# Designs tried in a protein design run: peptides against a protein of PDB entry 6JX3. Part 6

Target 1, 85 residues: chain A of PDB entry 6JX3
Amino acid sequence: AEFRLRPEISVAQTDYGMVLLDGRSGEYWQLNDTAALIVQRLLDGHSPADVAQFLTSEYEVERTDAERDIAALVTSLKENGMALP

## One batch from the design tools (peptide; made by RFdiffusion4, then SolubleMPNN)

Design b2_p16_8_s3
Fold by OpenDDE base, seed 1:
Structure b2_p16_8_s3 (fold): chain B 85 residues (1-85), chain A 16 residues (1-16)
Amino acid sequence: as target 1 above (85 residues)
Amino acid sequence: MKKPYVRPSITRLGRL
């Protein structure tokens, strides 16, 4: 299934990076630059595998580490109510 | 040259 944010989540770009705001609860979360980059690519329709390939091509990271980090981020976003299951 | 890699992270900032 495609990666999607929950409908109540708003994305804001701040001086400190990407922020996700839950319009229902008022909770908001900051993403670091890497997390923001991953989320942006996933929202653009890239698969986790695509994103892993992108990360390994652009950054000093191994494929397996990139894959684990993407998976962990996606899990966190889902569990914290930002992304749809 | 590849860029330094920083692991992705999310941080709860609070509630409005």
Scores: peptide ipSAE 0.768, ipTM 0.942, DockQ to the pose 0.959
Fold by OpenDDE base, seed 4:
Structure b2_p16_8_s3 (fold): chain B 85 residues (1-85), chain A 16 residues (1-16)
Amino acid sequence: as target 1 above (85 residues)
Amino acid sequence: MKKPYVRPSITRLGRL
């Protein structure tokens, strides 16, 4: 399934990284650099598998760990109302 | 050389 942010979510780039703002509730979240990178690639249409390959090619991380971390992030984004189910 | 890996994280900052 396509990864998408909820329509009420806005993305802001700050000196401290990516921030997601819920335009309805006013809640906002900071993503660290890795989370922002994952989100950016998913929004660009890359699959979680593509993102895992990217992470293992660029960073000192094992494939299994990358896949786990991507899945956990996606789950968190959905559960916290930032991404569509 | 590959870069050091930091696990992804999200932090709720509050409400505007």
Scores: peptide ipSAE 0.767, ipTM 0.942, DockQ to the pose 0.948
Fold by OpenDDE base, seed 2:
Structure b2_p16_8_s3 (fold): chain B 85 residues (1-85), chain A 16 residues (1-16)
Amino acid sequence: as target 1 above (85 residues)
Amino acid sequence: MKKPYVRPSITRLGRL
């Protein structure tokens, strides 16, 4: 399934990292560098598998850990109302 | 060389 942010979510790049703002509720979240990288790649149309491959090629992380972390992030983004189900 | 890995995280900062 395609990863998409909810339409009310705005993305801001700050000196402190990527921030997601819910324009309806006013809630906002900061993503660390890894989370931002994952989200950017998913939004660009890369699959979670693509992202996992990217992470393992660029960072000191095992494939299973990368996959787990991507899945957990996606779940969090959906559960917190940032990403579409 | 591969870079150190930091697990992804999100932090709720508040409400505007």
Scores: peptide ipSAE 0.767, ipTM 0.942, DockQ to the pose 0.965
Fold by OpenDDE base, seed 5:
Structure b2_p16_8_s3 (fold): chain B 85 residues (1-85), chain A 16 residues (1-16)
Amino acid sequence: as target 1 above (85 residues)
Amino acid sequence: MKKPYVRPSITRLGRL
């Protein structure tokens, strides 16, 4: 399924990195560089498989580790109310 | 050259 942020979530760029803000609760979360990169590519319409391939091409990471980390991030974003199920 | 890899992370900063 398509990766999407919940409609109440806004994306902000700060001096410290990407921040996701919940406009209803006021909760906000910072993403590190890798998380921001993954989210940006998913929002651009790339599949998790596309993102894993990108990571292994650009970074010192194995495919299985990239896949695990992408899946874990997506799960966290859903569970913390930032991404749609 | 490939870049060093850092695992993705999210950090709850607080509430406005």
Scores: peptide ipSAE 0.768, ipTM 0.942, DockQ to the pose 0.968

Design b2_p16_8_s4
Fold by OpenDDE base, seed 2:
Structure b2_p16_8_s4 (fold): chain B 85 residues (1-85), chain A 16 residues (1-16)
Amino acid sequence: as target 1 above (85 residues)
Amino acid sequence: MKKPYVRPSITRLGTL
C-alpha cells in the first residue's frame, strides 16, 4: 500500500526542517532531517524497503535499524493523524 | 563515505 498524507495535512519547508500542519485541528509537527527524507521518498512512491536500502547506502545505519526506524515513523505519522492508515 | 545517521523523529510544535 502506498504511503499518503491525510488530505487535511499541508507540508511546509522551513529553516528548521519539514513541518506538517493539520488544516482542521491546527496541530503542527516538525520532522527532523531523517524523518523528512523518509517521508519525501515514501511520498515519491518508494517502498519502505527502498528507503531502507537508501538509508543504509548513504548513512551509517544497519538495515535492521533502518527498517525499524522507518516502520516506527510511519506508525507515528498514522497515529498522530498525519498519514492515512 | 557514509554520513552519520540520526534516527527519524517528529515533534509536536503546537496548535494554531
Scores: peptide ipSAE 0.765, ipTM 0.941, DockQ to the pose 0.973
Fold by OpenDDE base, seed 5:
Structure b2_p16_8_s4 (fold): chain B 85 residues (1-85), chain A 16 residues (1-16)
Amino acid sequence: as target 1 above (85 residues)
Amino acid sequence: MKKPYVRPSITRLGTL
């Protein structure tokens, strides 16, 4: 399934990195550089497998670790109300 | 050259 943010979530770029703001609750979260990269690629239509391949090509990370980290991030974004299930 | 890898993280900043 396609990765999508919930409609109430806004994306902001700040001096401290990507921030996701819930326009209803007012909760906001900062993503580190790696998380922002993953989210940006997923939102652009890349699959988690595509993102894992990208990470292993650009960074010193093994495929299994990249896959684990992507899955964990997606889960966190869903559980914290930022991404659609 | 490949770059150093940092695990992805999210941090709750607060509520507006």
Scores: peptide ipSAE 0.766, ipTM 0.942, DockQ to the pose 0.968
Fold by OpenDDE base, seed 4:
Structure b2_p16_8_s4 (fold): chain B 85 residues (1-85), chain A 16 residues (1-16)
Amino acid sequence: as target 1 above (85 residues)
Amino acid sequence: MKKPYVRPSITRLGTL
């Protein structure tokens, strides 16, 4: 399934990283660099597997750790109302 | 050389 942000979510780039703003509730969230990178790639249409491969090729992380971290991030984004289920 | 890895995180900043 395609990773998508909820329609009410806006993305802003700041000096402190990516920020997601919920235009309905007003809640806003900051993503660290890794989270922002993952979200950007998912939004570009890469699969979680693609993102895991990217992370392991560029960063000192094992595949299983990358996969777990991606899955946890996606879950958090969905649970906190930023991404569509 | 591969870069140091930092686990992804999200932080709720507040409500506007």
Scores: peptide ipSAE 0.765, ipTM 0.941, DockQ to the pose 0.971
Fold by OpenDDE base, seed 1:
Structure b2_p16_8_s4 (fold): chain B 85 residues (1-85), chain A 16 residues (1-16)
Amino acid sequence: as target 1 above (85 residues)
Amino acid sequence: MKKPYVRPSITRLGTL
């Protein structure tokens, strides 16, 4: 299934970096650079596996760690109401 | 050269 943000979520670039804002509740979350990179690639249609391959090619991270971190981020985004299930 | 890796994180900033 494709990764999608909930329709009420807006993406903003701020002094804190990439921020996701819930237009209904007003809650907003900062993503660090790695999280922003992952989200951007997922939104562009890359699979988690694609993103893991990208991370291991560009960064000092092992495949298993990249996969775990991507999965954890996706789960957090869904559970915090930013991404669709 | 590969870049240093920082694991992804999200931080709740608050409510507008």
Scores: peptide ipSAE 0.766, ipTM 0.942, DockQ to the pose 0.958

## One batch from the design tools (peptide; made by RFdiffusion4, then SolubleMPNN)

Design b2_p17_1_s4
Fold by OpenDDE base, seed 4:
Structure b2_p17_1_s4 (fold): chain B 85 residues (1-85), chain A 17 residues (1-17)
Amino acid sequence: as target 1 above (85 residues)
Amino acid sequence: ALPRPSKSISVPALRPR
């Protein structure tokens, strides 16, 4: 299934990094740089497997750790109401 | 400078190769 943000969620770039903003409630979540990178790739249409390959190629991380990081992030985004299930 | 958000989501920081 395609990774998608909920329709009320917007992406904003700030001096402190990427922020996901809920246009209805005004709540926002700041992502650290690694989380932002993963979200950007997912939104561009890359699969979690694609993102894991990207991370292991560009950064000092093992495939298993990259996969865990991506899965944990996606879960967090869904559970906190930013991404569609 | 913006106020620091109270909500955050982080992935362990990665070092570039």
Scores: peptide ipSAE 0.594, ipTM 0.836, DockQ to the pose 0.825
Fold by OpenDDE base, seed 5:
Structure b2_p17_1_s4 (fold): chain B 85 residues (1-85), chain A 17 residues (1-17)
Amino acid sequence: as target 1 above (85 residues)
Amino acid sequence: ALPRPSKSISVPALRPR
């Protein structure tokens, strides 16, 4: 399934890193750099598998760990109201 | 610019190869 943000959520770059902003409530969440990289690639249309391959190629991480990190991030984004189910 | 947020989501930091 395609990863998509909820329509009220926008991406912003701040002095503290990437932020996901809810345009209705004004609430926002800061992402660390690794989370931001994953979100950027997912929003660009890459699958979680594509992102895992990218991470293992470019960074010192094993495939299994990359897959778990991506899955955990996606779950968090959905559960906290930023990504569509 | 937004102030420093109180809510965060993180993934373990990765080191480039």
Scores: peptide ipSAE 0.602, ipTM 0.839, DockQ to the pose 0.916
Fold by OpenDDE base, seed 3:
Structure b2_p17_1_s4 (fold): chain B 85 residues (1-85), chain A 17 residues (1-17)
Amino acid sequence: as target 1 above (85 residues)
Amino acid sequence: ALPRPSKSISVPALRPR
């Protein structure tokens, strides 16, 4: 299943980083840079496995830790109403 | 009217190789 944002969610790039904004409620979530990087790659069509490989290649992180971080982020985005299940 | 505070989602910060 591809990673997708809910229809009411839009992405805004700010001086403080990526923000996900609910156009209906006005609620918004700010992502730190690592979270933003993961979301950007997922939205570009990369699989979680692709993203894990990217992270381990570019950053000082082990594969298992990268996979756990990606999974935790995706879960948070779904549970907080930003990403489709 | 004060602006609503933002919420945050974070992943452990990574250092580039």
Scores: peptide ipSAE 0.604, ipTM 0.833, DockQ to the pose 0.575
Fold by OpenDDE base, seed 2:
Structure b2_p17_1_s4 (fold): chain B 85 residues (1-85), chain A 17 residues (1-17)
Amino acid sequence: as target 1 above (85 residues)
Amino acid sequence: ALPRPSKSISVPALRPR
C-alpha cells in the first residue's frame, strides 16, 4: 500500500525545517532534513525501494542502511500517529 | 511563527556524494 499521512496531519515548512502537525490537537513533530526528504518522496508516490535507490545514488549511504533508515522512519511515523498503517 | 518544537523525528543525517 502507498504511504499516506493521516487525514488530520498536514505538512508545513518552518524556519526550523519540515514539520508534521495535527490540525486537531495542535501537536507537531519536527523532521530533520533527511527524514523530510524521505517523507517528501514517499508522499510524491515513490516506493521505499525507489527512495532507497535515490538515497544511495545521491548520498554516501549503503543500500542496506538506506532501507533500514526508511523502514525505521515509516514505523516511527505510524507509531506516532502521523502515517496511516 | 512556530517556536522550535520539543518533539522530533530524525534519520541519521546523510552526506551528499
Scores: peptide ipSAE 0.595, ipTM 0.839, DockQ to the pose 0.911

Design b2_p17_4_s3
Fold by OpenDDE base, seed 4:
Structure b2_p17_4_s3 (fold): chain B 85 residues (1-85), chain A 17 residues (1-17)
Amino acid sequence: as target 1 above (85 residues)
Amino acid sequence: SLPRPSKSLSAPALARR
């Protein structure tokens, strides 16, 4: 299924990096560079498999580790109310 | 500019090839 943010979540770029804002609660989450990269590619329509391939090609990471990192981040985004299930 | 966020989400840092 396509990765999507919840409708109340907005993306903002700050001096400190990418931030996800909840327009209802006012809470926000700062992403580190790796997390931001993954989220951006997913939002651009790339599949987790696409993202894993991208990571292994651009960075010193094994495919299995890339897949695990992506899955863990997606799970966290869903559990913390930022992404749709 | 924003103050430091109270919450963060991260993935392991990666080194470029």
Scores: peptide ipSAE 0.589, ipTM 0.846, DockQ to the pose 0.902
Fold by OpenDDE base, seed 2:
Structure b2_p17_4_s3 (fold): chain B 85 residues (1-85), chain A 17 residues (1-17)
Amino acid sequence: as target 1 above (85 residues)
Amino acid sequence: SLPRPSKSLSAPALARR
């Protein structure tokens, strides 16, 4: 299934980086640059496999590590109520 | 009162090729 944010979550670009905002509670999560890059690509419709390929091509990271980083971030986004399961 | 600290999510920093 495609990666999607929960309906109450919105994306904001700030001077300090990408932020995910909960429009109901006012809670927000600031993403570091790597996390923001992964989330942006997933939201653009790229599969985790696509993102892993992108990371290994652009950055000094092995495929296995890229896949693990993506999976860990997606899990965190789901567990913290930002992404749909 | 002080503002609450922001929450954060991080993935390992990457160096460009």
Scores: peptide ipSAE 0.593, ipTM 0.836, DockQ to the pose 0.538
Fold by OpenDDE base, seed 1:
Structure b2_p17_4_s3 (fold): chain B 85 residues (1-85), chain A 17 residues (1-17)
Amino acid sequence: as target 1 above (85 residues)
Amino acid sequence: SLPRPSKSLSAPALARR
């Protein structure tokens, strides 16, 4: 299954990083650099496995840690109403 | 009216190789 944002969620770039904005409620989430990087790649169509490989190749992180970080972030995005289940 | 406070979503920081 592909990663997708809910239709009411939009992406905005700010001077302080990526923001996900709920157009219905007006609530928004500020992403740190790592979260933004993961979300950007997922939205571009890369699988979590692709993202894990990317992270381990470009950054000082082990595969297991990268997988955990990605899974935790995806879970948060879904549970907080930003991404479709 | 005041804007709603932003919420935060983070993943552990990474250092480039």
Scores: peptide ipSAE 0.594, ipTM 0.839, DockQ to the pose 0.576
Fold by OpenDDE base, seed 3:
Structure b2_p17_4_s3 (fold): chain B 85 residues (1-85), chain A 17 residues (1-17)
Amino acid sequence: as target 1 above (85 residues)
Amino acid sequence: SLPRPSKSLSAPALARR
């Protein structure tokens, strides 16, 4: 149940933020700071619940909003072919 | 050759406590 990228997807750090690259198509997605933070923690093995707790502790966001933001981002990553289902 | 356009993926911006 761990969050994982598809095998063709790699992570690159750029001056403009984190980028996810598809090694097959050459398509790439630039993440904003919040999205990058969430993805990095998920890739490090933190659960969505862990990430929500982290966000509410460090940032001015309510738990329910943090949970919704994380869920929406994970859904987008899966739907756009970056994360495994 | 021009660089490919990138797509963007965002989550709502957060302010530090």
Scores: peptide ipSAE 0.594, ipTM 0.839, DockQ to the pose 0.608

Design b2_p17_4_s4
Fold by OpenDDE base, seed 3:
Structure b2_p17_4_s4 (fold): chain B 85 residues (1-85), chain A 17 residues (1-17)
Amino acid sequence: as target 1 above (85 residues)
Amino acid sequence: SLPRPSRSLSAPALARR
């Protein structure tokens, strides 16, 4: 299914990078550059397979590692209440 | 000048080709 943020979560760009903000609680998570890149591509409508292909073409990473990194990040986003299941 | 984030979330760093 489509990757989506929970309705209370907003994306903000800061001097320190991408942040996911909970509009209800005010809690926010700072993403490193790799995490931000993956999330941005997913939110733009690219599939995890599309993102893996993008990562392997632009960066020194193997396909299997890219797929694992994407899956692990998506799982974390869901488990930490930022993305819909 | 920005408030410190509540938490952080990272994926393994990548080197550009």
Scores: peptide ipSAE 0.598, ipTM 0.852, DockQ to the pose 0.811
Fold by OpenDDE base, seed 4:
Structure b2_p17_4_s4 (fold): chain B 85 residues (1-85), chain A 17 residues (1-17)
Amino acid sequence: as target 1 above (85 residues)
Amino acid sequence: SLPRPSRSLSAPALARR
């Protein structure tokens, strides 16, 4: 299924990097560079497999580790109410 | 100025090839 943010979540670029803002609660989350890169590619329509291939090509990370990192991040985004299930 | 975020969400930092 396509990765999507919940409707109340917006994306912004700040002096601290990429942030995800919950428009209902006002809570917002700062993403580090790796998390931001993964989220941006997923939102652009790339599959987790596509993102893993991208990461292993450009960074010193093994495929299995990249896949695990992506899966863990997606799970966190869903559990913290930022991404749709 | 923008206040600091409420929380943070991170993935393991990666080094470029």
Scores: peptide ipSAE 0.595, ipTM 0.851, DockQ to the pose 0.877
Fold by OpenDDE base, seed 5:
Structure b2_p17_4_s4 (fold): chain B 85 residues (1-85), chain A 17 residues (1-17)
Amino acid sequence: as target 1 above (85 residues)
Amino acid sequence: SLPRPSRSLSAPALARR
């Protein structure tokens, strides 16, 4: 299914990196560089499979590990109220 | 600019080829 943020969530860049801000609560999450890269590509419309291929091509990571990292991040985004289920 | 984030979300760091 299409990866989408919840409507109250916005993306911003800060001096400390990419953040996801909840416009209702005011809470925000700081993403590390790998998480930010994955989220950016997903938001650009790339599938998890596309992202995995990208990661394995550009970085020293095996396909299975990339897939696991992406899946774990997507799960966290959904469970923590940032992404739609 | 923004206050210190109360939460963080990370994926394992990767080294470029």
Scores: peptide ipSAE 0.599, ipTM 0.851, DockQ to the pose 0.854; fails the geometry check
Fold by OpenDDE base, seed 1:
Structure b2_p17_4_s4 (fold): chain B 85 residues (1-85), chain A 17 residues (1-17)
Amino acid sequence: as target 1 above (85 residues)
Amino acid sequence: SLPRPSRSLSAPALARR
């Protein structure tokens, strides 16, 4: 399934890096660079598997660890109301 | 001065090859 943000969530770049803003509540989440990279790739239409391949190619990370990190982040984004289930 | 984010979400930091 396609990774999508909830309609009330906006993406912004700030002095603190990438931010996901909830337009209803005003809450916003700062992403670190790795999280931002993963989210950007997913939003561009890359699958988690694609992103894992990208990470292992560009960074010193094993495939299994990349897959786990991506899955954990996606789960958090869904559970915290930023991404659609 | 920008307001600080209310929350944060991180993935493990990675070192480039």
Scores: peptide ipSAE 0.598, ipTM 0.850, DockQ to the pose 0.841

## One batch from the design tools (peptide; made by RFdiffusion4, then SolubleMPNN)

Design b2_p18_1_s2
Fold by OpenDDE base, seed 3:
Structure b2_p18_1_s2 (fold): chain B 85 residues (1-85), chain A 18 residues (1-18)
Amino acid sequence: as target 1 above (85 residues)
Amino acid sequence: MMLEKAPKSISVRALRPR
């Protein structure tokens, strides 16, 4: 399925990195650089496979590790109420 | 008065550029 944020979630860029803000609760999550990179590409319409290919191309990471990290991040975003299931 | 929400964090392991 297509990766999408929940409608109440907004993205903000800060000096300390990407932040996802829940406009209803006021809760917000700060993403580190790697997480932000993955989220940005997913939101731009790249598939998890595309993102894995990008990561292995640009960074010192194995394909299997990239795929696992992407999947874990997506799961976390869904479980923490930021992304749609 | 209402308490401000504390920031939470989501992280993925740091990657080294090629």
Scores: peptide ipSAE 0.651, ipTM 0.868, DockQ to the pose 0.439
Fold by OpenDDE base, seed 2:
Order: C-alpha cells, then sequence, then structure tokens
Structure b2_p18_1_s2 (fold): chain B 85 residues (1-85), chain A 18 residues (1-18)
C-alpha cells in the first residue's frame, strides 16, 4: 500500500530539517535526518523495500536493521496521526 | 500569558554514510 500523509498534515522544511504540521491542531513533529530521508523517499513513491535497499547502499546499515527502522517509523507516523493507515 | 506548543520529535537512529 502507498504511504500517504493524512490530508491535514503538511510538510515544512526548516533550518533544522523536516517538520510535519497538523493544520487542525497546530501540533508539529520534528523529524531527524534519518527519519526525514525515509519519509521523503516514501512520499516519492518508493516502497519500504526500495527505501531499505537505498539505505543499505548509501549507509553502513544491515538490511534487517533498515527494514526494522523503516517499519517502526511508519508505525509511529500512523499511530501519531500523521500518516494514513 | 500565551504559550507556544512545543514541537514533538520523531527520530530514527543516525546512520553513517559509506
Amino acid sequence: as target 1 above (85 residues)
Amino acid sequence: MMLEKAPKSISVRALRPR
């Protein structure tokens, strides 16, 4: 299934990186560099598997670890109301 | 006094470039 943000969520780029803003509540989430990189690629249409391959190619991380980290991030984004289920 | 909402954080472990 395609990764998508909820309609009330917008992406902002700040001097310190990516922020996800809830336009209804005003709540916003600051993503660190790794999280932002993953979200950007998912929003560009890459599958979690694609992102894992990218991470293992560009960074010193094992495939299993990359997959786990991506899955955990996606789960967090869904649970915190930023991404569609 | 008006207070701003604090940002929340979501992080994935830092990765070392190859």
Scores: peptide ipSAE 0.647, ipTM 0.866, DockQ to the pose 0.447
Fold by OpenDDE base, seed 4:
Structure b2_p18_1_s2 (fold): chain B 85 residues (1-85), chain A 18 residues (1-18)
Amino acid sequence: as target 1 above (85 residues)
Amino acid sequence: MMLEKAPKSISVRALRPR
């Protein structure tokens, strides 16, 4: 399934990196550089497999580690109300 | 009216560029 943010979530760029804001609750989440990079590529329409290939190509990370980290991030974003299931 | 909320964080391991 395609990765999508919930409609109440807004994306902002700050001096500290990407922030996701919940317009209903006022809660906001700061993403570190790696998390932001993954989210950006997913929102651009790349599959998790595409993102894993990108990470292993550009960074010193193993494919298995990249896949695990992407899956864990997606799960976290869904469970914390930022991404649609 | 909503009160100010503290920021939360979501992080993935830092990566070293090739």
Scores: peptide ipSAE 0.649, ipTM 0.868, DockQ to the pose 0.460
Fold by OpenDDE base, seed 5:
Structure b2_p18_1_s2 (fold): chain B 85 residues (1-85), chain A 18 residues (1-18)
Amino acid sequence: as target 1 above (85 residues)
Amino acid sequence: MMLEKAPKSISVRALRPR
């Protein structure tokens, strides 16, 4: 399924990086650079597999590690109310 | 009244460019 943010979630850029803001609750999450990069690519329509290939091509990371990190991030975003299931 | 909530963090390991 396509990765999508919940309708109430907006993306903001700050001097400290990407922030995801829940416009209903006021809760917001600061993403580090790697997390932001993954989220940006997913939102652009790339699959987790595409993102893993991108990461292994551009960075010194093994495919399995990239896949695990992406899956964990997606799970976290869903569990914390930012991404649709 | 909505209380201002503290920011939380989501991080993935820093990666070294090839």
Scores: peptide ipSAE 0.650, ipTM 0.868, DockQ to the pose 0.443

Design b2_p18_3_s3
Fold by OpenDDE base, seed 4:
Structure b2_p18_3_s3 (fold): chain B 85 residues (1-85), chain A 18 residues (1-18)
Amino acid sequence: as target 1 above (85 residues)
Amino acid sequence: ARKPYVRPSIRKLGTFEV
């Protein structure tokens, strides 16, 4: 399944990091650098498995932990109304 | 060398009036 943001969500790059803005509710959320990196790669069409491989190559993290963290982030983005189910 | 890893996180900053 393809990762997609909801249509009303806009992405902004700020000095404080990536921000997602809900144009309907007005809610805005900040992503830390790791979350932003994951979201960017998913939006570019990489699978969660691809992203996990990337993370383990670049960062001191185990594959299982990377996969779990990616899944948790995706779930959070969906539950908070930013990503499509 | 691989870089230090920080777990991904999101934080609700607020709500703009729209």
Scores: peptide ipSAE 0.731, ipTM 0.916, DockQ to the pose 0.967
Fold by OpenDDE base, seed 5:
Structure b2_p18_3_s3 (fold): chain B 85 residues (1-85), chain A 18 residues (1-18)
Amino acid sequence: as target 1 above (85 residues)
Amino acid sequence: ARKPYVRPSIRKLGTFEV
């Protein structure tokens, strides 16, 4: 399914990295560089499989680990109210 | 050469009054 942020989520770029802000609850979260890269590519319309291929091509990571990490991140973003289910 | 990999992570920074 299509990856989308919830409508109340705002994205900010800071000196410390990407930050997601929930305009309703007031919660805000910082993403590390890898998480930000994954989110950016998903929002650009790439599938999780596309992102896994990108990660294995650019970084010292195995396909299985990349797929696991992408899935875990997406789950975390949904569970913490940032991404639509 | 491929770059060193760091696993993705998120961190809750806080909650402010809205």
Scores: peptide ipSAE 0.731, ipTM 0.915, DockQ to the pose 0.971
Fold by OpenDDE base, seed 1:
Structure b2_p18_3_s3 (fold): chain B 85 residues (1-85), chain A 18 residues (1-18)
Amino acid sequence: as target 1 above (85 residues)
Amino acid sequence: ARKPYVRPSIRKLGTFEV
């Protein structure tokens, strides 16, 4: 299924990384560089499998670990109200 | 060469008054 942010979420690029702001609650979250990279690629329409392949090609990470980390991030974004289920 | 890997993370920074 397509990865999408909730409509009330705004994305800001800051000197300290990507920030997601909930325009209704006021909550704001910072993503580290890896998380931002994953989110950007998912929003661009790449599948989690595509992103895992990208990570293993560019970074010193095993495929299984990349897949786990992507899944965990997506879960966190959904549970914390940033991404649609 | 592949770059060092850092696991993805998110951090709640706070809540603005809306």
Scores: peptide ipSAE 0.731, ipTM 0.916, DockQ to the pose 0.971
Fold by OpenDDE base, seed 2:
Structure b2_p18_3_s3 (fold): chain B 85 residues (1-85), chain A 18 residues (1-18)
Amino acid sequence: as target 1 above (85 residues)
Amino acid sequence: ARKPYVRPSIRKLGTFEV
């Protein structure tokens, strides 16, 4: 399974974090640092399991919580039209 | 030492006219 953004989505890096812009709807979303980090690693080809391992190694989070948060973020990105299903 | 963890979040900022 490959995580990909929809082709109409543009990524911008700002002083306030990663922003995703939908070039068709015009909606734009800000990601916090954790969300941006997760998205970047997923786009680089890492699996959710890989990202969870990364998070638990770098941050004070348990594996189960990391996996849940990654899954919730991915679902949100898909449901809001930013990521391909 | 591991860093404090903040859950991932997204926030809709608005809608540009396209």
Scores: peptide ipSAE 0.731, ipTM 0.916, DockQ to the pose 0.975

